# Ledger of designs, part 142: peptides against a protein of PDB entry 3S8F

Target 1, 157 residues: chain A of PDB entry 3S8F
Amino acid sequence: VLTLFVAVPSLMTAFTVAASLEFAGRLRGGRGLFGWIRALPWDNPAFVAPVLGLLGFIPGGAGGIVNASFTLDYVVHNTAWVPGHFHLQVASLVTLTAMGSLYWLLPNLTGKPISDAQRRLGLAVVWLWFLGMMIMAVGLHWAGLLNVPRRAYIAQV
Target 2, 166 residues: chain B of PDB entry 3S8F
Amino acid sequence: DEHKAHKAILAYEKGWLAFSLAMLFVFIALIAYTLATHTAGVIPAGKLERVDPTTVRQEGPWADPAQAVVQTGPNQYTVYVLAFAFGYQPNPIEVPQGAEIVFKITSPDVIHGFHVEGTNINVEVLPGEVSTVRYTFKRPGEYRIICNQYCGLGHQNMFGTIVVKE

## One batch from the design tools (peptide; made by RFdiffusion4, then SolubleMPNN)

Design b2_p17_4_s2 (from b2_p17_4, 11 letters changed)
Fold by OpenDDE base, seed 2:
Structure b2_p17_4_s2 (fold): chain B 157 residues (1-157), chain C 166 residues (1-166), chain A 17 residues (1-17)
Amino acid sequence: as target 1 above (157 residues)
Amino acid sequence: as target 2 above (166 residues)
Amino acid sequence: LALQFLLEPIKLLFERS
């Protein structure tokens, strides 16, 4: 009940963020339906990290609705599906946002900009993290759908 | 210009909100579809039922595993199952294929899971509360019951078996 | 693919019922 209650405001917030990204991209010279995406600062890990987190949050959020469904919960409850959901929500969105925030915070706190090497390394870290999270999340959801139970060392499959 | 910027933002917000609403309706429609095409009460059965976890092993329908399977009608059975630290009783649970089985599951100790692999039987079992699940096994064979809720040091070894006979 | 993935629980619900 609570999840479904907050689903609407959360969706509104998420799409407002997307709208802000579109606006920012267009201000940076992006044109067309999708051209604004390319215009966003993909060379900045402080930007890329939270955006990748948002991307992971999309399927995770949809999964949240599934998990909150009393009918569908019979399928997914306490299966590997649930950890998969967590890794999209926490280990992707929250963690990547924190990582991105760090790339902004440290330079501002120290007064020293990050080096180009650090920037490139940061991009690598963020993208690799996202890739790993997506692989693991897909795997966990898949395992869950195969009825692999959570908190068990064996499964029928 | 602030006014121009605000106007532009609003335009984008309107588009994204429209998309948001569309997606919301898609999700709602999917949930509604499941409710409309599948009987909501297929798995959950009965009404709220309470039991004293301190005496459930001593008296009542859960006290004797040999009497746990009760035929309640033609091709209808009620199975009184205890989930405990660390196992299930009766074990195995023997039921006929094609029969409508009502599982009444409770716990004498802590919260356990009752997950029958290969089925949609997946409930948590709370001490003092009777979990009621209705299911019909269409395929004969052995179905494993697994505890998917952490219940203590022996949780990982807590298994049961349902034997569905032809 | 994403839609199919999200619909899979529904499919399984009916299949396992």
Scores: peptide ipSAE 0.394, ipTM 0.845, DockQ to the pose 0.628
Fold by OpenDDE base, seed 3:
Structure b2_p17_4_s2 (fold): chain B 157 residues (1-157), chain C 166 residues (1-166), chain A 17 residues (1-17)
Amino acid sequence: as target 1 above (157 residues)
Amino acid sequence: as target 2 above (166 residues)
Amino acid sequence: LALQFLLEPIKLLFERS
């Protein structure tokens, strides 16, 4: 039980980011409990990408608690659950953050803003990436709970 | 101004931080309560049993696959299993239906997996360590053993079979 | 949803024991 206190720094960081998003949304005119979310710049792929990564990281983080729990890890260890967790943490959060960073970095490096067409394409890319990753991750976690092994091409289920 | 902005951010941070800590303790409490009230099925950390991987094939209970299945009681058996590159021994493992089986699994070479389909048997097998798993097969038939830990070029084809006799 | 996600392994732990 005490080992789960390792999650404290991670939670502190995650919810600090959430606080920053709420503040930003409210500065942009958002009001109420959820209105600040709509006020965020969802038309910018440099913003959308890492935020989608954060959304994927939430269930991934919950899975991290499971994986780090001695008794619960027995259920999920070396099953499809584990790669499902990885794809949420690395292939979603880290990758989408990198993608989003690129959408910010390139215009700054070149000194030229991205075109509207490029912006729309960027939005399509990050949303499609997120959608695909979520579908795959849900499938992998589900398969893992059904005791499908990882690193195997065959399963009884 | 900048000062007001920082103060506002701090207020939000405090709120979210409190929420995060509360949720952490909720999760811990939930797990602790569940384990405290439902102790059946909890697998504790057992005593570490060691073996020399360099001699395990030549001497000891794993050396002869024909002697791998040992009856330890009227309805109890111990099965000494080797996971190696790339297979299992004995293969097949033959055990009676309804008997309590204690698997003692180790490796002479690299880390392998021991995942038995249709069961909750799923352990990593480390050279130098003995993995102990207790299970009772309720249904007769064949159960496939799958290596779920990458162990080399032949990993994907590393399978074994447990035959449960009526 | 997070709670449900965490509860599934717990349920399976006891069901498969």
Scores: peptide ipSAE 0.139, ipTM 0.826, DockQ to the pose 0.520
Fold by OpenDDE base, seed 4:
Structure b2_p17_4_s2 (fold): chain B 157 residues (1-157), chain C 166 residues (1-166), chain A 17 residues (1-17)
Amino acid sequence: as target 1 above (157 residues)
Amino acid sequence: as target 2 above (166 residues)
Amino acid sequence: LALQFLLEPIKLLFERS
């Protein structure tokens, strides 16, 4: 139980970022409890990518709490569950944030804005990446719950 | 103006912080409640047992595979298992059906895994430490032991067998 | 999703123990 308090800084950080998103959405004209979400710049891959990373980080963070729990980790440790967690934390949040950063940084460094075609391609890339990662992560977590071992080529399911 | 923007965000931060703390409380409360009300799922904390990995093969309860299975009670056994590069000792491990088995597992070399298919036995094995797992096999047959912790070039082929006799 | 991720391991813990 005490180990779960390690989650406090992570949760605080995650939801503080959400606060920034809400502020931005409301500044862009969004109103109501959820209207601010629609007002966010979903046409910009530099925005969409890290936000999708955050969305993937939600189940990943929940899994982190599970993995950090001594009792619950007994169930999932060194199963396919763990790679599933990593792919959400690293291959989703970190990677998508990096991708999004590039969509902002490169135009800024070169002084040349991205074309509309490049923007659309960027959106396609980050959405497809997110979709693929979610499918794979769900599969890995599911396999882990079925006691498929990590770092093994065989399993009795 | 960064200061003005910060002040504007503060109200939202307070709300999301409250939500964060609420979620944290929910998670902790759920785990605590289930552990408190459902003792069947509780894994008791054990005492850390240490061994010398440099001598574990030469002396002590892990030294002789023929004496690895020790009866400690009418229907209770302790099995001293070595996980090494690249296999398990003894192999096979023979235990009776329905008996309470205490596995005491250690390694003479590097970190290994001890994952028994068809069971909830899944522990890491560290040199110098003894992993203790209690389990009762309800069904006779063969159970494969898989190393699920990378331990070297032969890791993928590191298997063992537990034979449960009627 | 967070709730499910917590509940599933708990369920398995009780079932496999």
Scores: peptide ipSAE 0.096, ipTM 0.824, DockQ to the pose 0.552
Fold by OpenDDE base, seed 5:
Structure b2_p17_4_s2 (fold): chain B 157 residues (1-157), chain C 166 residues (1-166), chain A 17 residues (1-17)
Amino acid sequence: as target 1 above (157 residues)
Amino acid sequence: as target 2 above (166 residues)
Amino acid sequence: LALQFLLEPIKLLFERS
């Protein structure tokens, strides 16, 4: 019940961030309904990392509402579904945001820009992290739906 | 210029806010649809019941595993289950196929899980509280009980069995 | 896909009832 109430400000926050991204993309020359997305700085790991985190947060947030449901929680509670949710929220959004912050912070602290090689490596790292995290999260959610228990090494599936 | 920028920001913010609210209503509608069309999948729980975990092994319905399965009707049983470090009692739990089983589960020590494979029975067991779950086994066979709440060094080996007889 | 994701728990609720 409480989660459903806090879902409103959480969604507002999430989509206001999206609104900021849209505005930024349009300022960078993006036009149309989706053209602003392409105009965003996808060549900067400091940008890409937290954005990928936000993308992972979408199904995670939806899952949060499911987990808060009195009826649906009986299906997913204390199954592998829950770790899947955690990895979307913490290991994706929080971790990728932290990674992205470092890609901005370290160059600014040292006063030296990152090399092009470091930039490309950074992009590879955050994309691979996102891909791996999505695979694991989807797998955990799927396993949870198959009644694989949380905190157990064996399951009848 | 600043005025136009501010107006644009507000427009996008309002648009995304509207979208967020729409999605919220979609999620709530799905939950409402589930409640309106189907309730049989919900695990029935009784009223909050308390028990003294320090004496539950010595007195009361959980004290004797041999008396744990109580027939309460022609096709109804109550099973008093203890989840403890590290196992379940009685073990195995023997119940007939097709009977309505009311599990009364508590713990004498720490928090445990009670996850019955092949069923939707999945509850946490807290010392001092009695978890009540109602279920009817439609298929005979053995159903494994798994502890899905970390409870100590032997957690990974904490299993029980429900034997459903024809 | 999002709708399917949200409906899967509901489907399982029906199946396990």
Scores: peptide ipSAE 0.030, ipTM 0.777, DockQ to the pose 0.562

Design b2_p17_4_s3 (from b2_p17_4, 12 letters changed)
Fold by OpenDDE base, seed 3:
Structure b2_p17_4_s3 (fold): chain B 157 residues (1-157), chain C 166 residues (1-166), chain A 17 residues (1-17)
Amino acid sequence: as target 1 above (157 residues)
Amino acid sequence: as target 2 above (166 residues)
Amino acid sequence: LALEWLLEPIKLLFEKS
């Protein structure tokens, strides 16, 4: 139980970010319980990318609690579950945040805004990346629960 | 006004923080419930047992593969297994169906994995430590042992076999 | 059907834990 208190700072950070998103959405005219979400700038890949990363990080964080739990870790350790967790945490959140940062940074460095075509392409890239990562992550977690080992090319399910 | 905005943000933060704390307790409760109702078959960590990896091949219970399977009771066996680059010893491991098997696994070289397909046996094998796993094979046949910890160039081909006899 | 498949991994987790 005490080990799970490690999650407290992480949850505080995560929900602080959520609070900032809600505030931003409401500031942009969103109303109601969920209306603020639609009001966020979903047409900007620099925004969409890290937000999608956050969405992927939620189940990944839950998996982190599982991996940190002694009894539950025994079930999932060195199975495909672990790579699934990593792909959510690193290849989704971190990578998408990096992508989003790039979409913001390059225009600022050059002093020129991205073209509409580049913007649309960027949106396609981050959404496709997220979709692919989620499919793979779900598959890996599922396989892990079926006792498929990691670091092995063969498995008997 | 920045002051108003800051106050509003703080209010949202407080709400979300309260939610986060509530969710923390929910997660703890869910874990506690799961552990209380579904812990059958989970193997807890045992007492730390150490061995010298530099001599484990020459002396002791792991030295002779022919003597690796030891009957410790009427329906109970201990199997001393070495995981090495790149294989397992003994191979195959022959055990009776329905017997309680205690695997004592160690490594003379690097860290390996010991994953038995069709079972919940899945442990890392560290040089200098003895991994202990207890299992009863209910079905006869062959069970493949897979190394699930990278151990070198031959890692992907490192397999063993447990033969369960009727 | 989709919900059933989505819940299957969770059920497996609780079953194995």
Scores: peptide ipSAE 0.018, ipTM 0.773, DockQ to the pose 0.233; fails the geometry check
Fold by OpenDDE base, seed 1:
Structure b2_p17_4_s3 (fold): chain B 157 residues (1-157), chain C 166 residues (1-166), chain A 17 residues (1-17)
Amino acid sequence: as target 1 above (157 residues)
Amino acid sequence: as target 2 above (166 residues)
Amino acid sequence: LALEWLLEPIKLLFEKS
C-alpha cells in the first residue's frame, strides 16, 4: 500500500495540468462542466498532440500503479501488459508531446507560420497516431491479461 | 484582476487535487478488493535463497539433470531447474499429474525468464538466486516453458517442456 | 510525398539559416 503513495506527485502534476487546461478553456469562453473542453484550441496540432498524450498517460499511470503493486505485478509482469504500459507512457505522452512541441518550435525558429495545409495534416497525423497507439495499447494490455508473454514470438492464447 | 485569476486557478487546482486524492483511494480500494476476492492461488515470495552461479553446474542439486526431480513426500516433488543460455535443464521436466511440485529455478549465466504456458507460473530467474514456485498440474500433457526475459542472441529460441504424466 | 513532408521541416530550418 505504501508504494501507491509514489503516485501522489504524478497525480498532482497531471491534474494541475488539467486544471490549467480548464482555466484556459474557460478564459476562451467555455462554460459549464464540459464547455471549457470545447473551447480549447483543437485546431492547433501543437496543442492537440500533447493533450492527446496526456489522455493516453491516464491509463498508463493507472497501469503504473498496477505494475508497482507487489500482488498485481505478479499477474502482469513480463507479459504483453508491460509493453502496453510503455507505449502509453513513452510512445503516447512523450512522443506526442515532442510532436506537438515541434509544431510550436519550428514556426518560432524559422519565423514562418505553418500553412493551413500543414496544420490540417499535422492534426491528422497526431489524431491517427493517438488512435493507433490506443488500439495497440489496449491490445497489448488485453493480451497481457491473457498471459501472453513479453519478449516471445509465440503464445498459447 | 490578477488576484481574482489567482484565486480561480487555486480553486481549480483544489478541485483537481481532490479528484486526484479520490482516484488514489479508488486505486487502493481496487487493490484491496482484488486481494480480498482473489482466489487464483497467488504464491507469495518466500525466503530468498542464494547459490553460487559459478559452481551450480558442478555441484549441488542442479548439477545432474537426471536427479533434478526429487520426491520429497507423498505426491510431493521438488524440481531443480536451470535456466541457461539458451535452454532449460532438465528438458523435458517430467512430473506426475496431481502432485505438488516445487520448482527451484536458478541460472548459471544471465537473467532468464521462466514462463509456463497454461499456468500462472511466471518468474524471473537471476544468477545467484533461487526462484521457488509451487504448482500442481491438474491436467496431463505438455506445458511449454518460455523465456520472457531477454538473455542474448538465442533468447527467442529458448524453450523448455514440462511433461505431466497421468 | 511522405518523404517530402518529412523533409519539409528540415528545409524550413535551412531557409532560416
Scores: peptide ipSAE 0.000, ipTM 0.762, DockQ to the pose 0.012
Fold by OpenDDE base, seed 5:
Structure b2_p17_4_s3 (fold): chain B 157 residues (1-157), chain C 166 residues (1-166), chain A 17 residues (1-17)
Amino acid sequence: as target 1 above (157 residues)
Amino acid sequence: as target 2 above (166 residues)
Amino acid sequence: LALEWLLEPIKLLFEKS
């Protein structure tokens, strides 16, 4: 019940952020329904990281609603589905946001700008992290649907 | 031009808010659909039943593993199961194939899990509460019970067995 | 596509149950 309650403001926040991104993209020359996405600063790991985190948070949020559902929870509770949800929320959104924050924060704290090589490396790290996290999350959710138990080293399948 | 910028932001915000609301309704509709149609695989919980975890081992239906399986009808059984650190009793649990089994599960110590492989039986077991699960085993054989709730140092080795006889 | 994406997990849940 509480989860469903907080889902509303969370969704509002998410789409408000999306609105801000659209505005920013259009300011950067993006046009059309999707052109603003391409216009966003995808060359900046400080931007890419939290955005990827947000993308991962979408299925995670949906999973949160599933987990909070009285009937659907019977299917997924205490299975690998739950860790999959956690990794989308914490290891994806929170972690990527933290990583992205560091890409902005450290240069400002040290007074030293990030080099181009560091920028490229940062992009690689963030994208690889996201990819790996998505693979793991999908795997865990899939395993959960196959009734793989949580907190057990063995499984029927 | 701050005023124009604000107007532009508001325009996009309105669009996304509209989309947000639409998606919200879609999600609610999907949930409603699942609630309305999801019948298979759901094990309904019984009414809340409480027991004294400090005496459950000494008296009552859980006290004697030899008396844990009770025939309540021609093809109906009630099995009183204890989940404890670190195992299950009775172990094995022997039940006939095709019979409706009502598991009454409780714990004398800490919270445990009761996950039966090959089935949709997956419940948490709380001290002081009785978990009720109904299931009919269609296939004979052995079904492993797994604890999927951390319960201590021996958690990973906490297993039980249900033997379904022809 | 969005609808299909949203329905796929639901279908899987029903399949399990």
Scores: peptide ipSAE 0.007, ipTM 0.741, DockQ to the pose 0.296
Fold by OpenDDE base, seed 2:
Structure b2_p17_4_s3 (fold): chain B 157 residues (1-157), chain C 166 residues (1-166), chain A 17 residues (1-17)
Amino acid sequence: as target 1 above (157 residues)
Amino acid sequence: as target 2 above (166 residues)
Amino acid sequence: LALEWLLEPIKLLFEKS
């Protein structure tokens, strides 16, 4: 009930964020239907991290609706599907947003900008984290659909 | 210019909101399609049934594991299962192949899981409530019951067995 | 159909109340 209640407002918020990104990209010189995406600051880990988190949140959010659906939840409940959902929501969106926030916070807190090496390393970390999360999430959802249980060390699959 | 910026943002918001609404309908349609064309596992059978978890071991249909399997009709059985810390009773549960089995599962202590491997039987078991699942085993053999809801230090070793006989 | 299933949890909630 709670999930379904917040689903619509959450979608509205998500697409508003997307609208803000489009506006920002166009201000940075992006043109066309998708050119604004390329114009966004993909060289900044403080930007890339939360954006990747948002991308992971899309399937996770859809999964939330599935998990809240009575009949569909019966299929996925207490299977590896649920941890897969969690890792998209928490380990992707929340964690990547926190990582991105750190890349903003530390320079401002210390008064020292990050070096180019640190920036490149940060980009690598964020992208690798996202890749790992996507692989794990897909695997967990797949396993869940195959009835692999959560909170169990054994499975007959 | 603030006015121009606001107008631009509004235009983008309108576009994305329209897209969002469209996607919402797509998701609803996909869910509806899935529900209409596919089975969503074992459908719980029966009414809401309550039991006293403090007496369930002492009296009633769950009290005697030897009497847990009850034939209710031709090729129809009801199995009264207790999920407890840390196991299941009866263990093993013996049922015939091809029979319609109604599992009535409850717990005398804490919340447990009842997940039968190799099947789509997967329910939570709450003390004071009876979980009812209807299933027909088409293949003979042994099916392991596992607990997929954390129930204490022995949770990982909480197993049962269903033996389906020809 | 989707609406019907979305309403099911609410029905169950009232049933258990």
Scores: peptide ipSAE 0.000, ipTM 0.725, DockQ to the pose 0.045

